Peptides against a protein of PDB entry 7RZF. Designs and how they scored, part 253

Target 1, 358 residues: chain A of PDB entry 7RZF
Amino acid sequence: PFQEEHLKQLYKIVPIKDIRNLYVTFPIPDLQKYYKSNPGHYLGHLIGHEGPGSLLSELKSKGWVNTLVGGQKEGARGFMFFIINVDLTEEGLLHVEDIILHMFQYIQKLRAEGPQEWVFQECKDLNAVAFRFKDKERPRGYTSKIAGILHYYPLEEVLTAEYLLEEFRPDLIEMVLDKLRPENVRVAIVSKSFEGKTDRTEEWYGTQYKQEAIPDEVIKKWQNADLNGKFKLPTKNEFIPTNFEILPLEKEATPYPALIKDTAMSKLWFKQDDKFFLPKACLNFEFFSPFAYVDPLHCNMAYLYLELLKDSLNEYAYAAELAGLSYDLQNTIYGMYLSVKGYNDKQPILLKKIIEKM
Target 2, 358 residues: chain A of PDB entry 7RZF as posed
Amino acid sequence: PFQEEHLKQLYKIVPIKDIRNLYVTFPIPDLQKYYKSNPGHYLGHLIGHEGPGSLLSELKSKGWVNTLVGGQKEGARGFMFFIINVDLTEEGLLHVEDIILHMFQYIQKLRAEGPQEWVFQELKDLNAVAFRFKDKERPRGYTSKIAGILHYYPLEEVLTAEYLLEEFRPDLIEMVLDKLRPENVRVAIVSKSFEGKTDRTEEWYGTQYKQEAIPDEVIKKWQNADLNGKFKLPTKNEFIPTNFEILPLEKEATPYPALIKDTAMSKLWFKQDDKFFLPKANLNFEFFSPFAYVDPLHSNMAYLYLELLKDSLNEYAYAAELAGLSYDLQNTIYGMYLSVKGYNDKQPILLKKIIEKM

## One batch from the design tools (peptide; made by RFdiffusion4, then SolubleMPNN)

Design b2_p24_4_s3 (from b2_p24_4, 11 letters changed)
Fold by OpenDDE base, seed 2:
Structure b2_p24_4_s3 (fold): chain B 358 residues (1-358), chain A 24 residues (1-24)
Amino acid sequence: as target 1 above (358 residues)
Amino acid sequence: PNIVVPWDELEDDEGNQIDVEIYL
């Protein structure tokens, strides 16, 4: 267990690879007994969110961060860590204090809004999807993982324990969120820019690092993190599948796509899945315009239109990805191609959102 | 992604292992 002397520390680490990473780490209690509520996963979901009003969206808008991951990690026996990890830009490396300020502003927003049962339900539904369609892990890795998990879970729950969210525990969410404070922080910055500026060497790998106490002024700045009006909770993810029914093979099912609609304005081909029997579909649309590539001006306008359309859909991209949906938009010599892939249940919703932006 | 980074995937990228000892 970390003593007070181990808190409020900054580590400057020299990597072997040319990487720029920031790790903001908080010691938290052992949450293993709370696997049915998984409060660390709830907080990881929100802190690691990539949608509008997220921490990542603000940090990307400033050009300081490329990627962000948030979640719980196992520690030594009897404690865990909550870690926020970001990939830093060259400019972001100069703004680490302000990046961490934004992290605490987002955490303060989570405190102000309090635990949301609907967010827990989304986490539950996403985990249920992930569990149901988990690819068969390699037997050795799966066996070793199960053997490790057997020390912590009843045998009957071992297969499901990582994915089963059963209990909404706002008290535990608040308890973990109360540990995400500046007085409980450990910061590591990984960058080659610290080469020749370190005073310690790690015993096992020879990693060069410098340890510094974070100044009390900086801790106070983070403690006084105001609510940043740019930070918002995510909107409900409309794309999470709930129906996984596999339709029976139709009597007239053909081994090739059949033309099921033929009109002056549209042709529709359909093939039922006769091989995989998954609650997934692939929708492919080709839009034809006689103007798309008639001249260089129209070609450039079609390109710009598609780029604007893609940009207008960015608000849905992350939510669709989380729900196991994807879309692709491409220019063709005849006009535009649209593909929508993934779980079939919410594909009509995503398709409608795309068409509404077109 | 909410990478619940399985501890295993932090191991495979040899260069990104911040030694757990710096954090312990």
Scores: peptide ipSAE 0.008, ipTM 0.450, DockQ to the pose 0.038
Fold by OpenDDE base, seed 3:
Structure b2_p24_4_s3 (fold): chain B 358 residues (1-358), chain A 24 residues (1-24)
Amino acid sequence: as target 1 above (358 residues)
Amino acid sequence: PNIVVPWDELEDDEGNQIDVEIYL
């Protein structure tokens, strides 16, 4: 257990690789016994969310952060960590205090809104999908993982315990949120910019670092984190599949795409899945325009159009990805290519949104 | 405080984030 001297510390770490990372770490109680409610996963889902009004969306809009991960991590026996990790831009490295302020503003927003049962249900549904369609892990990795899990879970639940959420526990969510406070923070900044500015060397890997106390004035700034009106809870993920029906293989199913529609404006090829038998589909669209590559101006306009289209779809990208949907948009010499992949149930919703933005 | 940087070169091609674990 961290003593007070181990809290409110800043570590400046020199990496071997040219990376810029920020780790904001909070010691939390051991949540392993609460796997059925998994309050750390609930908070990780929200803090790590990438949609509009998320922490990442705001930090990315400022050019400070590229990626963000939030979640619980196992510690030593009897405690865990909640970690918010971000990939820093060069500019973000100059704004670490402000980045952490925004983290506390988002956490304060979560406190103000309180635990949401619908968010828990979304996490439950996402985990159920992930479990149902979990790819076979390598036998050695799987057996080692299961052997580890057997220390924590009943044998009957060991296969499902990581995925199946059963109990909404707002009290436990609040309990973890109460640990996500500036007085309980440990900060690590990883950057080559600290080379020659360190005073300690780690014993095992020879990692150069500096440890310093976070100034009380900085802690106080984070403690006084106001509600930032830019932060919002995510909207419900409309892309989560609910229908997993697999249609029977047609007797006349061809091993190759068959032309099923031919019109003056469109051709449609179809191939039924004859190998995987998954409730997944790949929708591929090639759009032809005689203007797409007629001259350098039209080529640049077509490029700019797709970049703007991609940008306009970013609000859905993360929610689609979480739901096991993806899309791709590419310029071609003939026009553009669109691909939509993943669970077939909600593909029409994603496709509709793409077409509405086009 | 041991900063365990798991340097295990797990050869899987996806961008090896250096997990810096600061154990105290």
Scores: peptide ipSAE 0.010, ipTM 0.469, DockQ to the pose 0.022; fails the geometry check
Fold by OpenDDE base, seed 5:
Parts: structure tokens; sequence; C-alpha cells
Structure b2_p24_4_s3 (fold): chain B 358 residues (1-358), chain A 24 residues (1-24)
């Protein structure tokens, strides 16, 4: 276990690749025995969330961060880590203290709102979907993985333990959240900008680094992180599938798309899945407009319209992606192309949202 | 995607994760 002298440390690390990363790490208790509640997954889901009012959304709006990941990592025996990792912009590298302040403001928001059972239920449902449709792993990799997992889970639960949440434990969520404090932080910054500014070399890989104590004034700034009114909990994910019924193959099913509707204003082709037998669909829409490419002005207007439409749909993009849905919008010489892919059950909801923004 | 991939499984397809082993 880390002693007090190992906390509140800053590591400046020189990478081989031209990357800029920030790792904010918190030592936490061993939570393996709590796999049925997985409080680290709950917190990772929220801290890592990419929707409106998320930590990432705010840090992107500042131009400081490109990507963010949050989650639990296994440690040595008897402890784990909670880590927040971000990909830094060049500007973000200059604002690391402020980025970490925003992390603590978001964590403070989670403390103020308290554990939400509906968020746990969404995590449970998402994990159940992921488990149910997990691709068949290669036998060698699967056997090795199972052998590792047998050290942590009962034999009867080994196949499900990583995915199936069963118990809402707000006490454990609060316990982990109480470890996510500035006094318990270890920070690593990875950047080539530290080349020639390091004084240590890592023993195994020869990685050059510098270790510094984080100043008490900086720790105190993070401890005094207020509620930032820009941070909000995510809204309920309306795209999580609940119906996974696969319709029987029609006797007259063709190996190619059949024209099932032909009107003056629309044609519809349909092909039933005869290969994968998954509760998934691909919806493709081609919209034709005589004005789409008539002149440079109309072409530019159609481009700008689509960019504005994409921007207006960004609020749903992440929630759809989490639920195994995706959409694509493209300009064509004839008009516009729309594609909606993923689990069939909630595709009508996503399609409706797209149409409402059009 | 917040694939809550255990941080260990964020292997970029090219295998060049700098495992900043947090144990430094």
Amino acid sequence: as target 1 above (358 residues)
Amino acid sequence: PNIVVPWDELEDDEGNQIDVEIYL
C-alpha cells in the first residue's frame, strides 16, 4: 500500500511516441469481492461520460483535451487504482492544474448528487447487452482469460462476473468516491516536452522521468473545488435495447434486397438477415433533391446544413454509441444519405431524433 | 466509447500502449 510520502506526487515522463497524456491516479481498496455491485464501473461510466454536461464535454470546450477515459485498474494484492486518463492538446499541456481542478469539480458534483440507482440500472443493462452479444472469443484466448478470472470469481460465475451487475451498493460507490481526493492523488504527465528535463530513468524500459511533489497550495486549490454549474449528470439513455427477439426467416426470403415498396416518392428495398441471426439492422436512406447540386451556392448550403445537423445530433451520438447504435450523414450529388445501424429495438427512437432535427 | 474496458484492455490495435505502469 502507498504510504503518505507516495501520494501527492507528479511524474513528468518522456514518451517514445509524440503523445501528450495525463494520468490522474487514486489508490483505492481492493474491490474484487464487490464485483456484483462494481462501484468502480459506476464511477467510470459517469467520469468517462461524453454527453452534455460531462467532464470531457467541458474539457473539450476549453480546447484542452481530445479524449477521456475513467475507470478502475487492478493493482497489486490488496489494492486497486482508479484512474482518469486524458489525451492532451498542446494547450491542455499548459493547463494541467486546471484540468485536474475540473476533474475534482466533477467528482464534487457526483458527491453532491449522490449514488443514482437509475445509473446503476443503465450500467447493468449495457453490460447485459455486451455479455449477450459478446463475440465468440478464440478458444486459446478465452481459456487463458478464464484461467486468470478463476482467481477472482466463483467457478459458476466466471463467465458472467465481468458483465452482470446484480447489487446496487450506494455505500460502496460513496466509499470509492471518498478515495478520489486531492490528498490521495498521483499525477503523471506524458510529453516529449520533458526531454532533457528529467533526472531519473526507469529500471525496466529505460523511460526517462522526473518526480516532483505537488505543492500544498495546488492540493488545497483542488480540495476547494466548488460545484461547477456546467457539470450535470447524464440524462437517461433512451437507446438501450430491451427487445432482442429475432424474427423467423421468411420462406420467400431472397439472398438480395427485394423491392417491397414502389411509389412516386419512395422506393423501399428489404433484405432479411439470413447469415448472422442478430437483433440488428442497417437502415439506409437516400434523399433526392433537384437543388442539392444545381449550383455552387446550393452545394455549399447543403454542406452547411449537414454540418449543422451533425452538430445538433451530437447530444445523442454518445448515448447511441453506448447502446450499440450508430448513424452516418453524408452529402451526395443527388442530396443526402443517412445510415442508422445497430440493435433494431431502439433504431426508431434514434431515427425519430434525427428527423426531428432535420 | 466509454467502453469501460478495464484500463488494461485499452490496447490500441497496434499494441503500442505505453503501459505507464502506474507502479512507477
Scores: peptide ipSAE 0.009, ipTM 0.456, DockQ to the pose 0.034
Fold by OpenDDE base, seed 4:
Structure b2_p24_4_s3 (fold): chain B 358 residues (1-358), chain A 24 residues (1-24)
Amino acid sequence: as target 1 above (358 residues)
Amino acid sequence: PNIVVPWDELEDDEGNQIDVEIYL
């Protein structure tokens, strides 16, 4: 376990690759015995959320961060880490203290709202989907992975333990949140900009680094993190599939798309899946407009319309992606193309949202 | 404290991404 002297430390690390990363690490208790409730996954889901009012959305809006990952990670025997990792922009590298302040403001928002059973239920449902439709891992990697996991889980649960959430434990969520404090932080900044500014070499990989104590004034700044009104809990994910029924193959199923509707305003082709037998569909729409490419002005208006439409749909993009749905919007010489792909159950909801924004 | 920072997507001999363990 880290002693107090190992906390409130800043590491400036020189990468081999040209990368800029920030790691904000908190030592947490061993949560392995709590795998059925997985409080670290609950917090990782919220801290790593990409929707409106998320930590990432605010950090992106400032041009400081490209990507964010939050979650629990295994440590040495008997403890774990909670890590928030961000990919830094060049500008973000200059604002690390303020990035971390925003992390603590978001964590403070999570404390203020308290544990939400509906968020746990969404995590449970998402994990159940991921487990049910997990691609077959390669046999060698799978065997090695299982052998490692056997040290931690009962043999009967090894295959499911990573995915099956069973118990909502708000007490454990609060316990982990109580460890996510500035007094417990370890910060690593990874950048080539530290080349020639380091004084230590890591023993195992020869990594050049500098270790510094985080100033008490900076720790106090983070301890006094207020509620930032820009941070909000995510809305309920309406795209999470609940029905996985696969319709029987029609007796007259054709290997090619069949024209099932022909009208003056629309043609519809349908092909049933005869290969994969998944509760997934691909909806493809081609919209024809005689005005889309008639002149440069109309072409530019059609482009701007689609960019505005994409921007207006950004609020749904991450929630759809988490639920295993995707959409694509493209300009064509004839008008526009829309594709909606993924689990079929909630595709009508996503499609409706797209059409309501059009 | 061993600072193991993953620098690379280590691929195994089969081209699988190796999760590099960051030990801070």
Scores: peptide ipSAE 0.008, ipTM 0.385, DockQ to the pose 0.023

Design b2_p24_4_s4 (from b2_p24_4, 11 letters changed)
Fold by OpenDDE base, seed 4:
Structure b2_p24_4_s4 (fold): chain B 358 residues (1-358), chain A 24 residues (1-24)
Amino acid sequence: as target 1 above (358 residues)
Amino acid sequence: PAIYVPWDELEDDEGNQLYAVIYL
């Protein structure tokens, strides 16, 4: 267990690569026995959310952060870490204390709202999606992650334990939230700007660093984090698939797209998947307008229209991505191209949202 | 996103994973 002397510490680390990262870490109890409820994943989902009213949305709006990740990590024997990691802009590197203040404001919002069963259900449904397709979509980094986990779980449980959310445990969520306090924080800032300003070298990798105590005034500033009215819980993700049925191959399935609809206003081609056997579809729409590129004014209007449409859809982008859906909108010399890809179950919902914004 | 954060992993220029000093 970290002694009190190891808490409220700031580490300034010199990277080899030109990176700017902030790590805000909290020692938490060992949650391995609670894998069925995974309260750290619940909190990571909310803290790492990218939608409107999220922590990342606010930090991006200030130009301080590019990316944000929240989650649990295994520690040494008998404890874990909860970590908030952000990629810092050059400006964000100057505002680390205020970034961390916003983190504590968001955590305070989570305390005020309390545990939400619907959020747990979304995490469960997302994990069910991830599990079902993990065997088919080998992420490049899968092998290194398994090696670490194999020390703690039987091989059969390792594969399932991360994904089997079965029990909503609001008590455990509150317990972890109670550990996410300024008095328990360890901060690491990674930046080349600390070169020549370090006084220690790490024995294992030769990493240059400086350790400093976080001033009590800064800790108090974070302890007094108010409810920032910009922070909101996410809305329910309408795009999470629940039906994974794969329709049988039609006997007349052709290896090429077949024309299934021909009207004065539309042509539709369809090809059934004969290779991947996934509950995924690719919807591609080409819109033809004789006015899209008739003159420079119409070209500029068509461009502006698409940019405004993309901006209006940005509220759905992250929720769609989490659900394994993507969309693309492009100007073409004939008008517009729309693509919707991913799990087929909720594609009609995303397509409807796009059409409603058009 | 929510992930298990490899916060101890700093990649060198060769793509080797270096453990960050945070375990001290």
Scores: peptide ipSAE 0.005, ipTM 0.294, DockQ to the pose 0.047; fails the geometry check
Fold by OpenDDE base, seed 3:
Structure b2_p24_4_s4 (fold): chain B 358 residues (1-358), chain A 24 residues (1-24)
Amino acid sequence: as target 1 above (358 residues)
Amino acid sequence: PAIYVPWDELEDDEGNQLYAVIYL
């Protein structure tokens, strides 16, 4: 267990590369025995969520953070860490105390809502998808990883233990949430702005750093984190695939795209997958408008239209990505290009959302 | 004009491929 001397500490670290990162770290119990419930993954999914009402959405709206990752990491024997890592903007580097306040406000929201079985089910379903279609790692990497995992899991479960959630354990989720408190925090800020302001050097890598105690007033401010009404639980992810049926290769399947629809207003080509045999599809739409590039005004309008369309779709982007769906929108000299890629089952839902915003 | 679809750029895409041209 970390002694009091290791808690409520701020580390200012000088990186070799020009990076700005914040690490908010909490010591937690060893959760390896609870791999079937994986409460740290549940919390990482919510804390790291990018949808509306998420921690990242609020911090990004303030211009303080670009990216956020939340999750558990292995520690030494008998304990783990829960880590919230953010990529800081230059402005965010000035607002680290307020960023951490927002983290505690979001954690307080999770306590107030309590554990949600539907969120666990989504994590389970997402992990099942990821497991089912996991590319076989190169044999050497896979065998080395398995050898490490064999110390923690039964041999029969080693292949699945990282992915298959089986047990909803709200008690364990609450137990981990109870460790995510200001009194249990370790903060590391990584920035070149600390160059020449450090007093210690790390022995292994020669990393320059300064260690400071976090002031009791700051800890108290974080302990008194209120419910911020901007924070909400995510909505249900509608893009998670459930049908993975692979249709047999048609007898007339060609190795090139065949014209399947020809109309005055549209042409459609289709190629069946003859190589991968995955329940995936790539939908590519090229829109031609005679007005798109007729003059600078129309070009600017077409550009602004796509920027507004992308912004209006941003609410779905993360949920789609988590579900193994992606979309792309580009301006062309003839109009616009739309691509929708990933698992075929929910592509019609995403495509419909895009078309409804167009 | 026959729109030459550069299929070569799509060959490495996983799964079924659909290409549509839509006139607005």
Scores: peptide ipSAE 0.411, ipTM 0.722, DockQ to the pose 0.274
Fold by OpenDDE base, seed 2:
Structure b2_p24_4_s4 (fold): chain B 358 residues (1-358), chain A 24 residues (1-24)
Amino acid sequence: as target 1 above (358 residues)
Amino acid sequence: PAIYVPWDELEDDEGNQLYAVIYL
């Protein structure tokens, strides 16, 4: 276990590649025995969330961070790490202290809200989706991964243990969240900007680095992280599929799309899947307007409309993505094209959200 | 993200297809 002397440290690391990364690391207890509740995954889901009111959303809005990952990693025997990793912009590299302050503000928000059973249920449902499709992964990658996890899980649960959440344990979530404190932090900044400013070399890879203590004033600033009103828990993900029923192939199923509706205002074609037999669908819509391309003004208005529509849908993009749904919107010479793809169960919900924004 | 969703495997998996043409 890390002694107190190993905490509150800042590492400035010179990478070989031109990358800018921040790692905010917390020593945590070994959570392997709690795989059925996976409190580190729960916290990683929230801290790593990309939706409105998320940590990433705020850090992106400031131009400081491109991507964010939160989660647990294995350590040495008897402990793990919780790591928040961000891809830094050039500007973000100058604001690392403030980025970490925002991390602690978000963590403080999670403490204030407490563990949410509905968030656990979403993690469970998302993992169930991921598990159902793992059986289609390439056999070679699957077998090597299974061999590694056999050391940690009962043989009967090895296939499911990484994916199936069974127990909501708010006590364990709070326990891990209590370890995510400034007094327990280790910070690593990876940037070429530290070249020629390092005083140590790592023995194994020759990585140049500088180690310094984080000033007590900075630790206190992070300890006094207030509730930032910009941070909110995610809304419920309405797009997570729960029905995976595959309808039987109709006897009259054609190998090509059949016209099932023909009206003055619309035509509809349908093709049943005869190949993949998945609980997925592709919905494609082509909108025709005689005004879409009539003159340069209308073209620019149609373009602007679509950009505004896309922007208005950004709140759903990440939630749809997590749920295995996608949408696409394109301008055409006749109007616009809309595509909705993925699991069929919640496609009507996503489609409705799109149409409500149109 | 914290949840690995194998996106690369989902893009190649076509399901049921609906194509609608709407005249405005």
Scores: peptide ipSAE 0.043, ipTM 0.453, DockQ to the pose 0.488
Fold by OpenDDE base, seed 1:
Structure b2_p24_4_s4 (fold): chain B 358 residues (1-358), chain A 24 residues (1-24)
Amino acid sequence: as target 1 above (358 residues)
Amino acid sequence: PAIYVPWDELEDDEGNQLYAVIYL
């Protein structure tokens, strides 16, 4: 466990690359024995959420943060960390105290709402999807991650232990959430703006840094974080697949798209997957309008229309992405292109949402 | 996102492919 002298510390770190990052770190108990409930994943899902009423949504609206991630990381033996990491804008670098205040306001909102079983169920369902298709996905970091897990889990459970949520444990969620307090915080700010302002060098990599105690007044401001009415729990993710049926390959399946519908107003081609055998689909739509490219005014109107359409769909983008769905909208010389990709089960729901906004 | 979201984008996901041309 960290001693009191290691808490409420601010580290100003000089990076090699031109990056601006904030790390807000909380020492937490070792939760390895609770892998079946994974309370740190539950909290990471909510704190790292990108939808309306999320922490990131508010911080983006202020122009302070580009990206946010939250979750547990392994520590040394007998403890872990919960880390909130953000990519800072130039303006956000000036507002680190206020960013962290908003983090504690969001954490206070999570305390006020309490643990939600439906959120746990969504995490379970998302993890089940990820586990089921893991062997079919190209693992960017799979090998290095498995090697780490082999130290902690029986060989038979290594493949499953990170994905299997079995037990809703609100008590453990509350226990971890109780460690996410200003008195238990370690803050690291990474920026080239600290060059020439450091007084220490890290022994292993020669990283230049300055360590400072966080002022008691700042800790007290964060301790008094109120409920911010802008923060809300996410809505249910309607895009999470539940049907993973793979249709058998048709005997007459062609290696290229076949024309299956030809009408005055539409043509439709279809190619069955003969390679991946995943419950995924790619829906591609080309919309032709005689007005799209007739003159510069119509071109600009078509551009503005798509920008407004994209903006109106932002509320679904993150929930779709989490569920393994994506969409793309582009202007063409003939009109508009729409693509919907990912798990096929909920693609009709996403497509309907897009068409309802058109 | 969460620090651990175990979903990888498949670069070459040639799943079931539907191509629709719609005349407006």
Scores: peptide ipSAE 0.037, ipTM 0.425, DockQ to the pose 0.542; fails the geometry check

